# Ledger of designs, part 52: peptides against a protein of PDB entry 5K2M

Target 1, 273 residues: chain A of PDB entry 5K2M
Amino acid sequence: MRIGITYTVLRREEMAIKERAGEFGEVVMLHEDDLLFPGNYDLDVVIIRNVSHFKALYTARLFESEGIPTVNSSRLIFEAGDKLFATLRLAGKVPVPEWKAALSEGGALRVPDSLGYPLVSKPVFGSWGRLLAKVNDRDSLEAVLEHRKWMKNPLYGIHYFQEFVEKPGRDIRSYVIGGEFVGAIYRYSNHWITNTARGGKAEPCSDPEVEELSVKAWEAFGEGALAIDIFESEKGLLVNEVNPNMEFKNAARVTGADMAGKLVEYAVEVAKT

## One batch from the design tools (peptide; aimed at target 1 S52 N195 M246 F248)

Design b2_p24_5_s2 (made by RFdiffusion4, then SolubleMPNN; from b2_p24_5, 14 letters changed)
Fold by OpenDDE base, seed 2:
Structure b2_p24_5_s2 (fold): chain B 273 residues (1-273), chain A 24 residues (1-24)
Amino acid sequence: as target 1 above (273 residues)
Amino acid sequence: TEEQKELYAQYKKEKTTLENARGS
């Protein structure tokens, strides 16, 4: 078996995936600079680890066009990597934060009529924690909308809002690969944005309700490897978002779960189907 | 759950203490 791994930066995750993939077959590391299509690649499966959502999406689709399956698939990357599209999938299966989408400034100005304040403004794409704004009032909403008008990417004109969820100084990151719950962590932060990449403490999360909810969230998509962000709210557990390009270094370290191995095992099964 | 309510109450107390400490 020949396993491709596409990447932008060789992180601990990509090193771990490479190491585990070597136990199953020949590993072909493919930096973004090595990718040219059509390329007639001789691979049984490709693990997509490009940092950019769009580069990951297009890379997956390009390999699929050559008859090579990818983990994750371009379909999953598209559906899960867009916060609004992911919400549309999740909302039918699991509890999610209350949300509104608007396609104009005039529409966005009416969001508080439905959700009240405070709000969270999110771009539909991009790395978690970038361009998140807590919108406490009308003046803040107008400022966010004004700034969005001057952003060149037309996707910034898609206005996605959630209710602000009061969290107990932490959130939950769980991992589901091929429908199997692999593990979960608590991410601690004194900031309303809980990101382990910003120096937050991580601890193991062993909660049967988190496990059940995580699997149900994965079932909304029905394929691939997902990281799932869950909030502990006054209303109970809420699935905030999913990530089809998961970071797992901290989670693997804290839980001891073989996330890289599980990802490779899933990729090997995808290659056989 | 009761455990989540207790954790939330502790967090609110810590946050209030930190906000008061930054205002002095």
Scores: peptide ipSAE 0.082, ipTM 0.618, DockQ to the pose 0.014
OpenDDE base, seeds 1, 3, 4, 5: peptide ipSAE 0.005, 0.005, 0.050, 0.019; ipTM 0.251, 0.317, 0.609, 0.298

Design b2_p24_5_s3 (made by RFdiffusion4, then SolubleMPNN; from b2_p24_5, 11 letters changed)
Fold by OpenDDE base, seed 3:
Structure b2_p24_5_s3 (fold): chain B 273 residues (1-273), chain A 24 residues (1-24)
Amino acid sequence: as target 1 above (273 residues)
Amino acid sequence: MKEQEELYKLYKSETLTAENARGS
């Protein structure tokens, strides 16, 4: 078996994936600079680890065009990596924060009539809490909308909003691979945007409700490897978003779970189908 | 930067390159 691994930067995750993949067959590391298509690649499966959402999406689709399956698939990356498209899948299966989408400024200005204040403005794409805004009032909403008009990417004209969820100084990140719950962590932060990359503490999360909810959230998509972000709210657990290009270094360290091994095992299964 | 370069060199020595992944 020949396993490709695409990457932008060698991180601890990519090193762990490479090491584990070597136990199953030949490993080919594929840096973004080395990728040209069509390339007539001879690989049984490719694990997609590109940092950029769009580069990951197109890389997956390009390998698929050569008959090579990918983990994750381009379909999953497309649907899960867009916050609005992900919400559309999740909302029918699991509790999610209340949300509204508008396709114009005029529509966006009416969102508070349904959600009230405070609300959260999110771009439909992007990671690490970029361009998230807590909107407390009308003046703040108008300011956010005005700034969006001057952003060149047309996707910034898609206005996605959620209710503001009060969190207990933490959120939950869980991992589901091939339908199996692998593990979960609490991520602590003093900021309303919880991100371990900003120096937050991580602790193991052992909660059967989190496990059940995480599997149900994965079932909304039905394939691949997903990180799932869950909020603890006054209304109970809410699935905020999913990530088809997961970071797991902190989770693996804190839980002791073999995230890389589980990902490779799933990729090997995909290659055999 | 130095650690990444050393890791990259190690990877090139131990793994097949993208060139090896292309069919003849």
Scores: peptide ipSAE 0.050, ipTM 0.634, DockQ to the pose 0.028
OpenDDE base, seeds 1, 2, 4, 5: peptide ipSAE 0.039, 0.008, 0.036, 0.036; ipTM 0.654, 0.366, 0.651, 0.638; seeds 1, 2, 4 fail the geometry check

Design b2_p24_5_s4 (made by RFdiffusion4, then SolubleMPNN; from b2_p24_5, 14 letters changed)
Fold by OpenDDE base, seed 3:
Structure b2_p24_5_s4 (fold): chain B 273 residues (1-273), chain A 24 residues (1-24)
Amino acid sequence: as target 1 above (273 residues)
Amino acid sequence: MEEQKELQEKLNEEKTTLENARGS
């Protein structure tokens, strides 16, 4: 078996995936600079580890066009990597924060009539809490919308809003690969945006309700490897978002779970189908 | 070209975030 691994930066995750993949066959590391299409790639499966959502999406589709399956698939990356498209899948299966989408400024200005204040403005794409805004009032909403008009990417004209969820100074990140729950962590932060990349503490999360909810959230997509972000709210557990390009270094360290091994095992299964 | 520039800027921001997260 020949396993490709595409990457932008060799992180601890990519090193762990490479090491584990070597136990199953020949490993071909493919930096973004090495990728030209169409190509004559002799690979049974490709694990997509490009940092950029869009580069990951296009890389996956390009390999698929040559008959090579990818983990994750371009379909999954497309649907799960967009916050609005992910919400559309999740909302029919699991509890999610209340949300509204508007396609114009005039529509966006009416969102508080449904969600009230405070609300959260999110871009449909992006990672690490980039361009998240807590909107407390009308003046703040107008300011966010005004700034969006001057952003060059047309996707910033897609206005996605959620209710503001009061969190207990933490959130939950769980991991589901091929429909199997692999593990979960608490991420602590003093900021309303919880992210371990901002110096937050991580602790193991052992909660059967989190496990069940995580599997149900994965079933909304039905394939691949997903990180799932869950909020603890007064209304109970809410699935906030999913990530088809997951970081797992902190989760693997804290839980002791073999995240890289599980990902490779799933990729090997995909290659055999 | 603008889309490529925006993608590159996003990549650079992501790289910087990853580097900062490694140093913490």
Scores: peptide ipSAE 0.017, ipTM 0.471, DockQ to the pose 0.095
OpenDDE base, seeds 1, 2, 4, 5: peptide ipSAE 0.014, 0.014, 0.016, 0.017; ipTM 0.467, 0.487, 0.479, 0.469; seeds 1, 4, 5 fail the geometry check

Design b2_p24_6 (made by RFdiffusion4)
Pose (drawn by RFdiffusion4):
Structure b2_p24_6 (pose): chain A 273 residues (1-273), chain P 24 residues (1-24)
Amino acid sequence: as target 1 above (273 residues)
Amino acid sequence: AAFAEEVEKIMYEHMDDPVADAGD
């Protein structure tokens, strides 16, 4: 059993994964510098841990082209990692915040007629709560759209919006791996953006409703290891987002769950074809 | 399908965009 781990830097998550994988077989640490294709790699499975979402997608696709299964797969990395594609997959399967998509500035200006104010603008490929905007009126919408327009990346031209959900000073992050619920936390902040990457704080979450909803959200994709974001609202729990390159150091510490171990166990199972 | 391919192409060109960094 040879288990590959692709990485950019060795965060706590990557170190814990390396350790757990060592109990099952030879670990082959693959920095981005070690990635060259086409190439001969002798691996039964690769765990994708690249910090860049895009680099993770393309390395997963490249290893798949060498006949080497990846966790997560290139398909899941793309579908789950893009807010719009993921919302299309979650819709009708679990409750989600109301959302709209527009393809131009003009189309985006009509979004408030459907969603109302306040509304949330976010990039389709983003993480860590970056470039999220709470838009309270037309002037703010025009400001966000004007800035997005002048940004170089064509992906900023895909305008994705959600109604603003009044959360109770926190949100929920849960983890489902291979269909098994493995844990959840609350992420608190005095700011409406609660990501731990922006200073949000983890506490254990033992709400049985989140466990079931988290499995249903995972089932919309039917594979892999997903970190799932959930909002509490006046209309019950809403699935906001899914994440295919999960961070969990605060979550594992707070809940005591072995998220790195469960990811590895799942990877060994996929390594057996 | 074509749309997904187009999006991936853009992602490839912009793989060093900091907003794309994964995590919590």

Design b2_p24_6_s1 (made by RFdiffusion4, then SolubleMPNN; from b2_p24_6, 14 letters changed)
Fold by OpenDDE base, seed 3:
Structure b2_p24_6_s1 (fold): chain B 273 residues (1-273), chain A 24 residues (1-24)
Amino acid sequence: as target 1 above (273 residues)
Amino acid sequence: DELKEKILKIMEEFRDDPDGRAGE
């Protein structure tokens, strides 16, 4: 078996994936600079680890066009990696924060009529809490919308909003690979945006409700490897978003789970199908 | 091994994440 691994930067995750993949076959590391298409690649499966969402999406689709399956698939990356498209899948299966989408400024200005204040403005793409805004009032909403008009990417014209969820100074990140729950962590932060990349503490999460909800959230997509963000709210557990291009070094360290091994095992299964 | 770990840590700290997906 020949396993490709595409990457932008060699991180702890990519090193762990490479090491585990070597136990199953020949490993071919493919930096973004090495990728040219059509390329006549001799690979049984490719694990997609590009940092950019869009580069990951196109890389996956390009390998698929040559008859090589990818983990994750371009379909999954597309649907799970867009916050609005992910919400559309999730909302039919699991509890999610109340949300509204608008396609114009005039539409966006009516969102508080249904969601109230405070609300959260999100871009449909991006990570690490970039361009998240807690909108407390009309003046703040108008300011956010005004700034969006001057952003070059047309996707910033897609207005996605959620209710503001009060969190207990933490959120939950869980991992589901091939439909199997692998593990979960609490991420602590003093900021309303919880992210371990901002210096937050991580602790293991052992909660049967989190496990069940995480599997159900994965079933909304039905394939691949997903990280799942869950909020603890006054209404109970809410699935906020999913990530088809997950970081797991902190979760692996804290839980002791072999996330890299589970990802490789799943990729090997995909290659045999 | 220690040098490799230090280099990896530096690379992780200064990685460009243009789409903001890293660190999720």
Scores: peptide ipSAE 0.026, ipTM 0.590, DockQ to the pose 0.162; fails the geometry check
OpenDDE base, seeds 1, 2, 4, 5: peptide ipSAE 0.024, 0.024, 0.024, 0.026; ipTM 0.587, 0.588, 0.530, 0.581; seeds 1, 2, 4, 5 fail the geometry check

Design b2_p24_6_s2 (made by RFdiffusion4, then SolubleMPNN; from b2_p24_6, 17 letters changed)
Fold by OpenDDE base, seed 3:
Structure b2_p24_6_s2 (fold): chain B 273 residues (1-273), chain A 24 residues (1-24)
Amino acid sequence: as target 1 above (273 residues)
Amino acid sequence: DELKKKILEILREFKDDPDLRAGE
């Protein structure tokens, strides 16, 4: 078994994946600077760990074009890594926050007629809660739309909105790999954006409802390794988003779950299919 | 120690979303 691992930065996650992959076969570390296509890669499977969503997507598709399967697949990265496309998959299977999409400024200005205030503006791509805006009124909405108009990337012209969900000072991140629930954590924050990357405390989450909901959310996509973000709301548990390029160092530390091992085991299964 | 320092510096640089930065 020959296992490739693509990466931008050698983080704790990539080090753990490398170590566990070495137990199953030969490991080939591939930095982004080492990637050239078309190429002659002698690999049975590639674990995609590029930091950029788009670089991860294209890297996966390029290896697939050489007949080498990837974890995650380019299809999964494409559908799960876009917040709107992910919502379209999730909404048919699990409870999600109320949402609206608009394709113009004029359309976006009508969103409050359906969602009311406060609402949340999100870009369809990106991570770590960047460019999230809590919109409390008409003036704030107009300001967000004006700023988006001057952004260079055409994807900023895709206007995605959610209802604002009041949370109990925390959210939940769970992990499902190959359809198996691996673990979950609470992420605490004094800000309405709860993210451990911003210095939030993490604690283990042991809740059967979270486990069941997480597996159902994964089934909306039907493959791969996903981190799942869940809100505790007055309406119950809501699946906010999924991440096909998961960080798990805090979750592994807090829960003791072998996230890296489970990911490698799944990649080995994919290689044998 | 130098490797640890370099890793920490790289991690600090990557605290920003690379996809959003590319859109600027």
Scores: peptide ipSAE 0.028, ipTM 0.575, DockQ to the pose 0.047
OpenDDE base, seeds 1, 2, 4, 5: peptide ipSAE 0.024, 0.024, 0.030, 0.026; ipTM 0.559, 0.549, 0.445, 0.542; seeds 2, 4 fail the geometry check

Design b2_p24_6_s3 (made by RFdiffusion4, then SolubleMPNN; from b2_p24_6, 14 letters changed)
Fold by OpenDDE base, seed 2:
Structure b2_p24_6_s3 (fold): chain B 273 residues (1-273), chain A 24 residues (1-24)
Amino acid sequence: as target 1 above (273 residues)
Amino acid sequence: DKLKEEIEELMRKYRDDPVARSGE
């Protein structure tokens, strides 16, 4: 068994994956600078850990084109890594925050007619709370839209909005790999953005409802390894988003769950399929 | 926090990459 691991930065997660993968087979670390296609890669499976969503997506697709399966697959990365596409998958299976999408400034200005205020403006791509905006009123909406107009990437012209969910100073990050619930954490923050990458505190979350909901959210996609962000709202648990390129350092540390091992085990199973 | 900073530094390094310019 030869396991490739693509990466941009050698983080604790990649180190853990490397270590665990070594127990299951031969490990080949592949920095982005090492990747050139078409190539002759002697690998049974590749674990995708590129930081960029798009680079991860294209890397996965390129390996697949050479007959090498990836974890996650390019299909999953595409569907789950886009917040709007992920919402489309999730909305039919699990409770999600109310949302609207608009394809123009004029359309976006009408979003409050349906959702009211406050809103959350999100880019369809991106991580660590970048370009998230809490939109409290018309003036703020106009400002966000004006700024987006001058951004170069055409994807910023896709206007994705959610209702603002009042959270109890925390959210939940759960992990499902190959359909198995692996663990969950609470992420605490005094800010409405509760991502631990922004300095949030993590604590274990042991809730059967979270576990059940997490598995259902994963089933909306039906493959791979996903981190799932869940909100505790007045309406109950809401699945906010999923991440096909998950960070799990804090979750692994806090829960003691072998996230890296579970990921590698799944990759080995994918290689055998 | 540290991870975010490291990634942001990397993105600056690849500023000529259209993906890096988009922030992801």
Scores: peptide ipSAE 0.006, ipTM 0.430, DockQ to the pose 0.057
OpenDDE base, seeds 1, 3, 4, 5: peptide ipSAE 0.007, 0.014, 0.006, 0.016; ipTM 0.412, 0.437, 0.405, 0.441; seeds 1, 3, 4, 5 fail the geometry check

Design b2_p24_6_s4 (made by RFdiffusion4, then SolubleMPNN; from b2_p24_6, 16 letters changed)
Fold by OpenDDE base, seed 4:
Structure b2_p24_6_s4 (fold): chain B 273 residues (1-273), chain A 24 residues (1-24)
Amino acid sequence: as target 1 above (273 residues)
Amino acid sequence: SKLKEEILEIGEKFKDDPVGRSGE
């Protein structure tokens, strides 16, 4: 078994994945600078750990074009890594925050007619709560839309909005790999964006409802390794988003779950199919 | 809600805990 691991930065996750992968076979670390295609790679599977969503997506697709399966697959990265496409999958299976998408400024200006205020503006791509905006009123909406016009990436012209969910000062991140629930954490934050980048605490989450919902959310995609962001709302649990390029160092530490091992085990299974 | 208040209090107690920037 030859296991490739693509990476941008050797994080704690990549180190853990490398270590665990070494128990199953030969590990080939592939920095982004090493990736040229077509490349005649001799690998049974590639674990995709590129930081950039797009780099991860294209890397996965490029390996797949050479007949090498990837974890995650390019299909999964594409559908799960785009907030709107992920919502389209999730909305048919699990409760999600109310959402609207618009493809023009004129359309976006009508979103409050359905969602009201406050609402959340999200880019369809991006991580760590980047470019999330709480839009409290018309003036704020116009400002967000105006700023989006001047952003270089045309994907910023895809206007994705959610209702603002009042969270109890935390959210939940769960992990499902190959359809198996691996673990979950509470992420505490005083900010409406609970991303731990802002100095939150992680605590173990042991809730059967979270576990069930997490598995159902994964089943909306039906493959791969996903981190799942869940909100505790007055309406109950809502699946906010999924991440096909999950970070897990804190979750692994807090829960004691062998997330790196589970990821490698799944990759080995994928290699055998 | 009481739960929200309790959770916010917990969050304040641990605001200095270096939870990784990693979207976790």
Scores: peptide ipSAE 0.064, ipTM 0.558, DockQ to the pose 0.090
OpenDDE base, seeds 1, 2, 3, 5: peptide ipSAE 0.058, 0.046, 0.059, 0.049; ipTM 0.444, 0.490, 0.433, 0.576; seeds 2, 3, 5 fail the geometry check

Design b2_p24_7 (made by RFdiffusion4)
Pose (drawn by RFdiffusion4):
Structure b2_p24_7 (pose): chain A 273 residues (1-273), chain P 24 residues (1-24)
Amino acid sequence: as target 1 above (273 residues)
Amino acid sequence: EGSDEGEFDEEYLERVRAAAEEAA
């Protein structure tokens, strides 16, 4: 059993994964500098841990082209990692915040007629709560669209919006791996953006409703290891987002759950084809 | 969850665009 781990820097998550994988077989640490294709790699499975979402997608696809299964797969990395594609997959399966998509500035200006104010603008490929905007009126919408327009990345031209959900000073992050619920936390902040990457704080979450909803959200994709974001609202729990390159150091510490171990156990199972 | 920075190809862009068109 040879288990590859692709990484950019060795965060706590990558170190814990390396350790757990060592109990099952030879660990082959693959920094981005070690990645060259086409190439001969002798691996039964690769755990994708690249910090860049895009680099993780393309290394997963490249290893798959060498006949080497990846966790997570290139398909899941793309579908779950893109807010729009993921929302299309979650819709009708679990409750989600109301959302709209537009392809131009003009189309985006009509979004408030459907969603109302306040509304949330966010990039389709983003993480860590970056470039999220709470838009309270037309002037703010025009400001966000004007800035998006002048940004170089054509992906900023895909305009994705959600109604603003009044959360109770926190949100929920849960973890489902291979269909098994492995844990959840609250992420608190005095700011409506609650990511731990922006200073949000983790506390244990033992709400049985989140466990069931989290499994249903995972079932919309039917594979892999997903970190799932959930909002509490006046209309019950809403699934906001799914994430295919999960961070969990605060979550594992707070809940005591072995998220790195469970990811590895799942990877060994996929390594057996 | 990780950084949202990096390079992408035309396939990525067109797939996202197609999804947006479907949503609209």

Design b2_p24_7_s1 (made by RFdiffusion4, then SolubleMPNN; from b2_p24_7 with E1G D4S Y12V V16A A18R A24L)
Fold by OpenDDE base, seed 3:
Structure b2_p24_7_s1 (fold): chain B 273 residues (1-273), chain A 24 residues (1-24)
Amino acid sequence: as target 1 above (273 residues)
Amino acid sequence: GGSSEGEFDEEVLERARRAAEEAL
């Protein structure tokens, strides 16, 4: 078996994936600079580890066009990596924060009539809390909408909003690979955006409700490897978002779970189908 | 019992953030 691994930056995750993939066959590391299409790639499967959502999506689709399966698939990256498309899948299976989408400023200005204040403005794409805004009032909403008009990417004209969820100074990150729950952590932060907070602490999360909810959230997509962000709210657990380009260094360290091994095992299964 | 308390590796998050910013 020949296993490709595409990457932008060689992180601890990519090193661990490379090491575990070596137990199953020959490993071919492919930096973004090594990728040209159409190509003559002799690979049975490719593990996609590109940092950019769009680069990951196009890389996956390009390998699929050569008849090479990918983990994750371009379909999963597309549906899970867009917050609105992910919400559309999740909302039919699991509890999610209340949300609204608007396709114009005039539509967006009516969102508080349904969600109230405070609310959260999110871009449909992007990671690490980029361009998240807590909107407390009308003036803040107008400011966010005004700034969005001047952003060059047309996707910033897709207005996605959630209710603001009060969290107990932490959130949950869980991992599901091939439908199997692999592990979960609590992420502590004094900031409402937990993922970007400096000095954040991670602890193991051993909660059967989190495990069950995480598997159900994965079943909304039905394939691949996902990180799942869960909020503890007054109304119970809420699935906030999923990530098809999971970082797991901290989770693997804290839980002792073999995240890299589970990802490689799943990629080997995909190669055999 | 070894306290399994892992700090977030800010350096990895920052590298990933930079790589994502350069990739946009």
Scores: peptide ipSAE 0.016, ipTM 0.530, DockQ to the pose 0.030
OpenDDE base, seeds 1, 2, 4, 5: peptide ipSAE 0.014, 0.007, 0.009, 0.008; ipTM 0.512, 0.502, 0.528, 0.508

Design b2_p24_7_s2 (made by RFdiffusion4, then SolubleMPNN; from b2_p24_7, 8 letters changed)
Fold by OpenDDE base, seed 2:
Structure b2_p24_7_s2 (fold): chain B 273 residues (1-273), chain A 24 residues (1-24)
Amino acid sequence: as target 1 above (273 residues)
Amino acid sequence: GGSSDGEFDEEVLERAREAAEKAM
């Protein structure tokens, strides 16, 4: 077994994945600077850990084009890593925050007619709550739209909105790998954007409803390793988003779950299929 | 040359975050 691990930055997660992968075979660490395609990669599977969503997506697709399976697959990265495409999958299986998509400024200006205020404007791509805006009123909506108009990336012209969900000063991040629930944490924040990467406290989450919902959310995609962001709302649990390039250092530390081991085990299974 | 296209280099942000976490 030869296991590739693609990466941009050697984080605690990549170190843990490398260590656990070494128990199953030869490990080949592949920094982004080491990647050139087409290539003759002698690998049975590649674990994708590129930081950039697009670099991860293209890296996965490039290995797949050479007959090397990836964890996650390019399909999963594409569908789960785009917030709108992920919402389309999730909305058919699990409760999600109310949402609207608009393809023009004129369309976006009508979103409040359906969802009211406050809204959350999200880019369809990006991590750590970047370019999230709480839109409380018309003036704020116009300002967000004006700023988006001057952003060069055409994906910023895809206007994705959610209802603003009042949260109890926390959210839930769960982890499902190969259809198995691995663990969950509460992420505490005094800000409406909860993220442990911004210095938020994490605590274990042991809730059977979270476990069941997390597995159902994973089943909307049907493969791979996902982190799942869940909101506790007045309407009950809502699946906000999924992440096909999960950070798990805090969750592994807090829960004691071997998330790196579970990811490697799944990659070894994928290599055998 | 600065990454011209206003794409938040997720790499730069991750490096900055890791640096901040190591400093804590």
Scores: peptide ipSAE 0.016, ipTM 0.566, DockQ to the pose 0.031
OpenDDE base, seeds 1, 3, 4, 5: peptide ipSAE 0.015, 0.015, 0.016, 0.016; ipTM 0.517, 0.522, 0.513, 0.515; seed 3 fails the geometry check

Design b2_p24_7_s3 (made by RFdiffusion4, then SolubleMPNN; from b2_p24_7, 7 letters changed)
Fold by OpenDDE base, seed 3:
Structure b2_p24_7_s3 (fold): chain B 273 residues (1-273), chain A 24 residues (1-24)
Amino acid sequence: as target 1 above (273 residues)
Amino acid sequence: GGSSEGEYDEEVLERARAAAEKAL
């Protein structure tokens, strides 16, 4: 068994994945600077850990073109890494926040007629709450739309909106790998954008409803390793988004779950199919 | 290009995070 690991930055996650992969076979670490295609790679499977969504997507597709399976697959990265495409999958299986999509400024200006205020403007791509806006009124909506006109990437012209969900000063992040629930955490923040990277406290989440909902959310895609972001709302649990390029250092530390081992075990299974 | 700037910002943020976590 020869296991490739692609990466941009050698984080604690990539070190843990490398260590566990060494128990199953030969490990080949591949920095982004080492990647040229076509490349005649001698690998049974590649674990994709590139930081960029687009670099991860293209890296996965390039290995697949050489007959090498990837974790995650390019299909999963494409569908799960786009907030709108992920919502389209999730909405058929699990509760999600109310949402609207518009393909023009004129369409976007009509979104409040159905969702009301406050609403959340999201880009369809990006991580860490970048370019999230809480839109409280018409003036704020017009300002967000005006700024989007001057953004160079045409994907910023795809207008995705959600209802604003009031959260109890926290959200939930769960992890499902190969259809198995691995663990979950509460992420505490005083800001409406909850992220543990900004110094928020993490605690273990042991809730059977979270476990069941997380597995159902994974089943909307039917493959791979996903982090799942869940809101506790007045309407119950809502699946906000999924991440096909999961960070798990804090979750592994808090829960004691062997997320790196589970990811490697799944990659070895994918290599054998 | 617009996609490369967003990718670069993610790399910078992750490097800064990894550096901060080594300093703790």
Scores: peptide ipSAE 0.018, ipTM 0.536, DockQ to the pose 0.030
OpenDDE base, seeds 1, 2, 4, 5: peptide ipSAE 0.016, 0.010, 0.016, 0.016; ipTM 0.527, 0.509, 0.521, 0.515

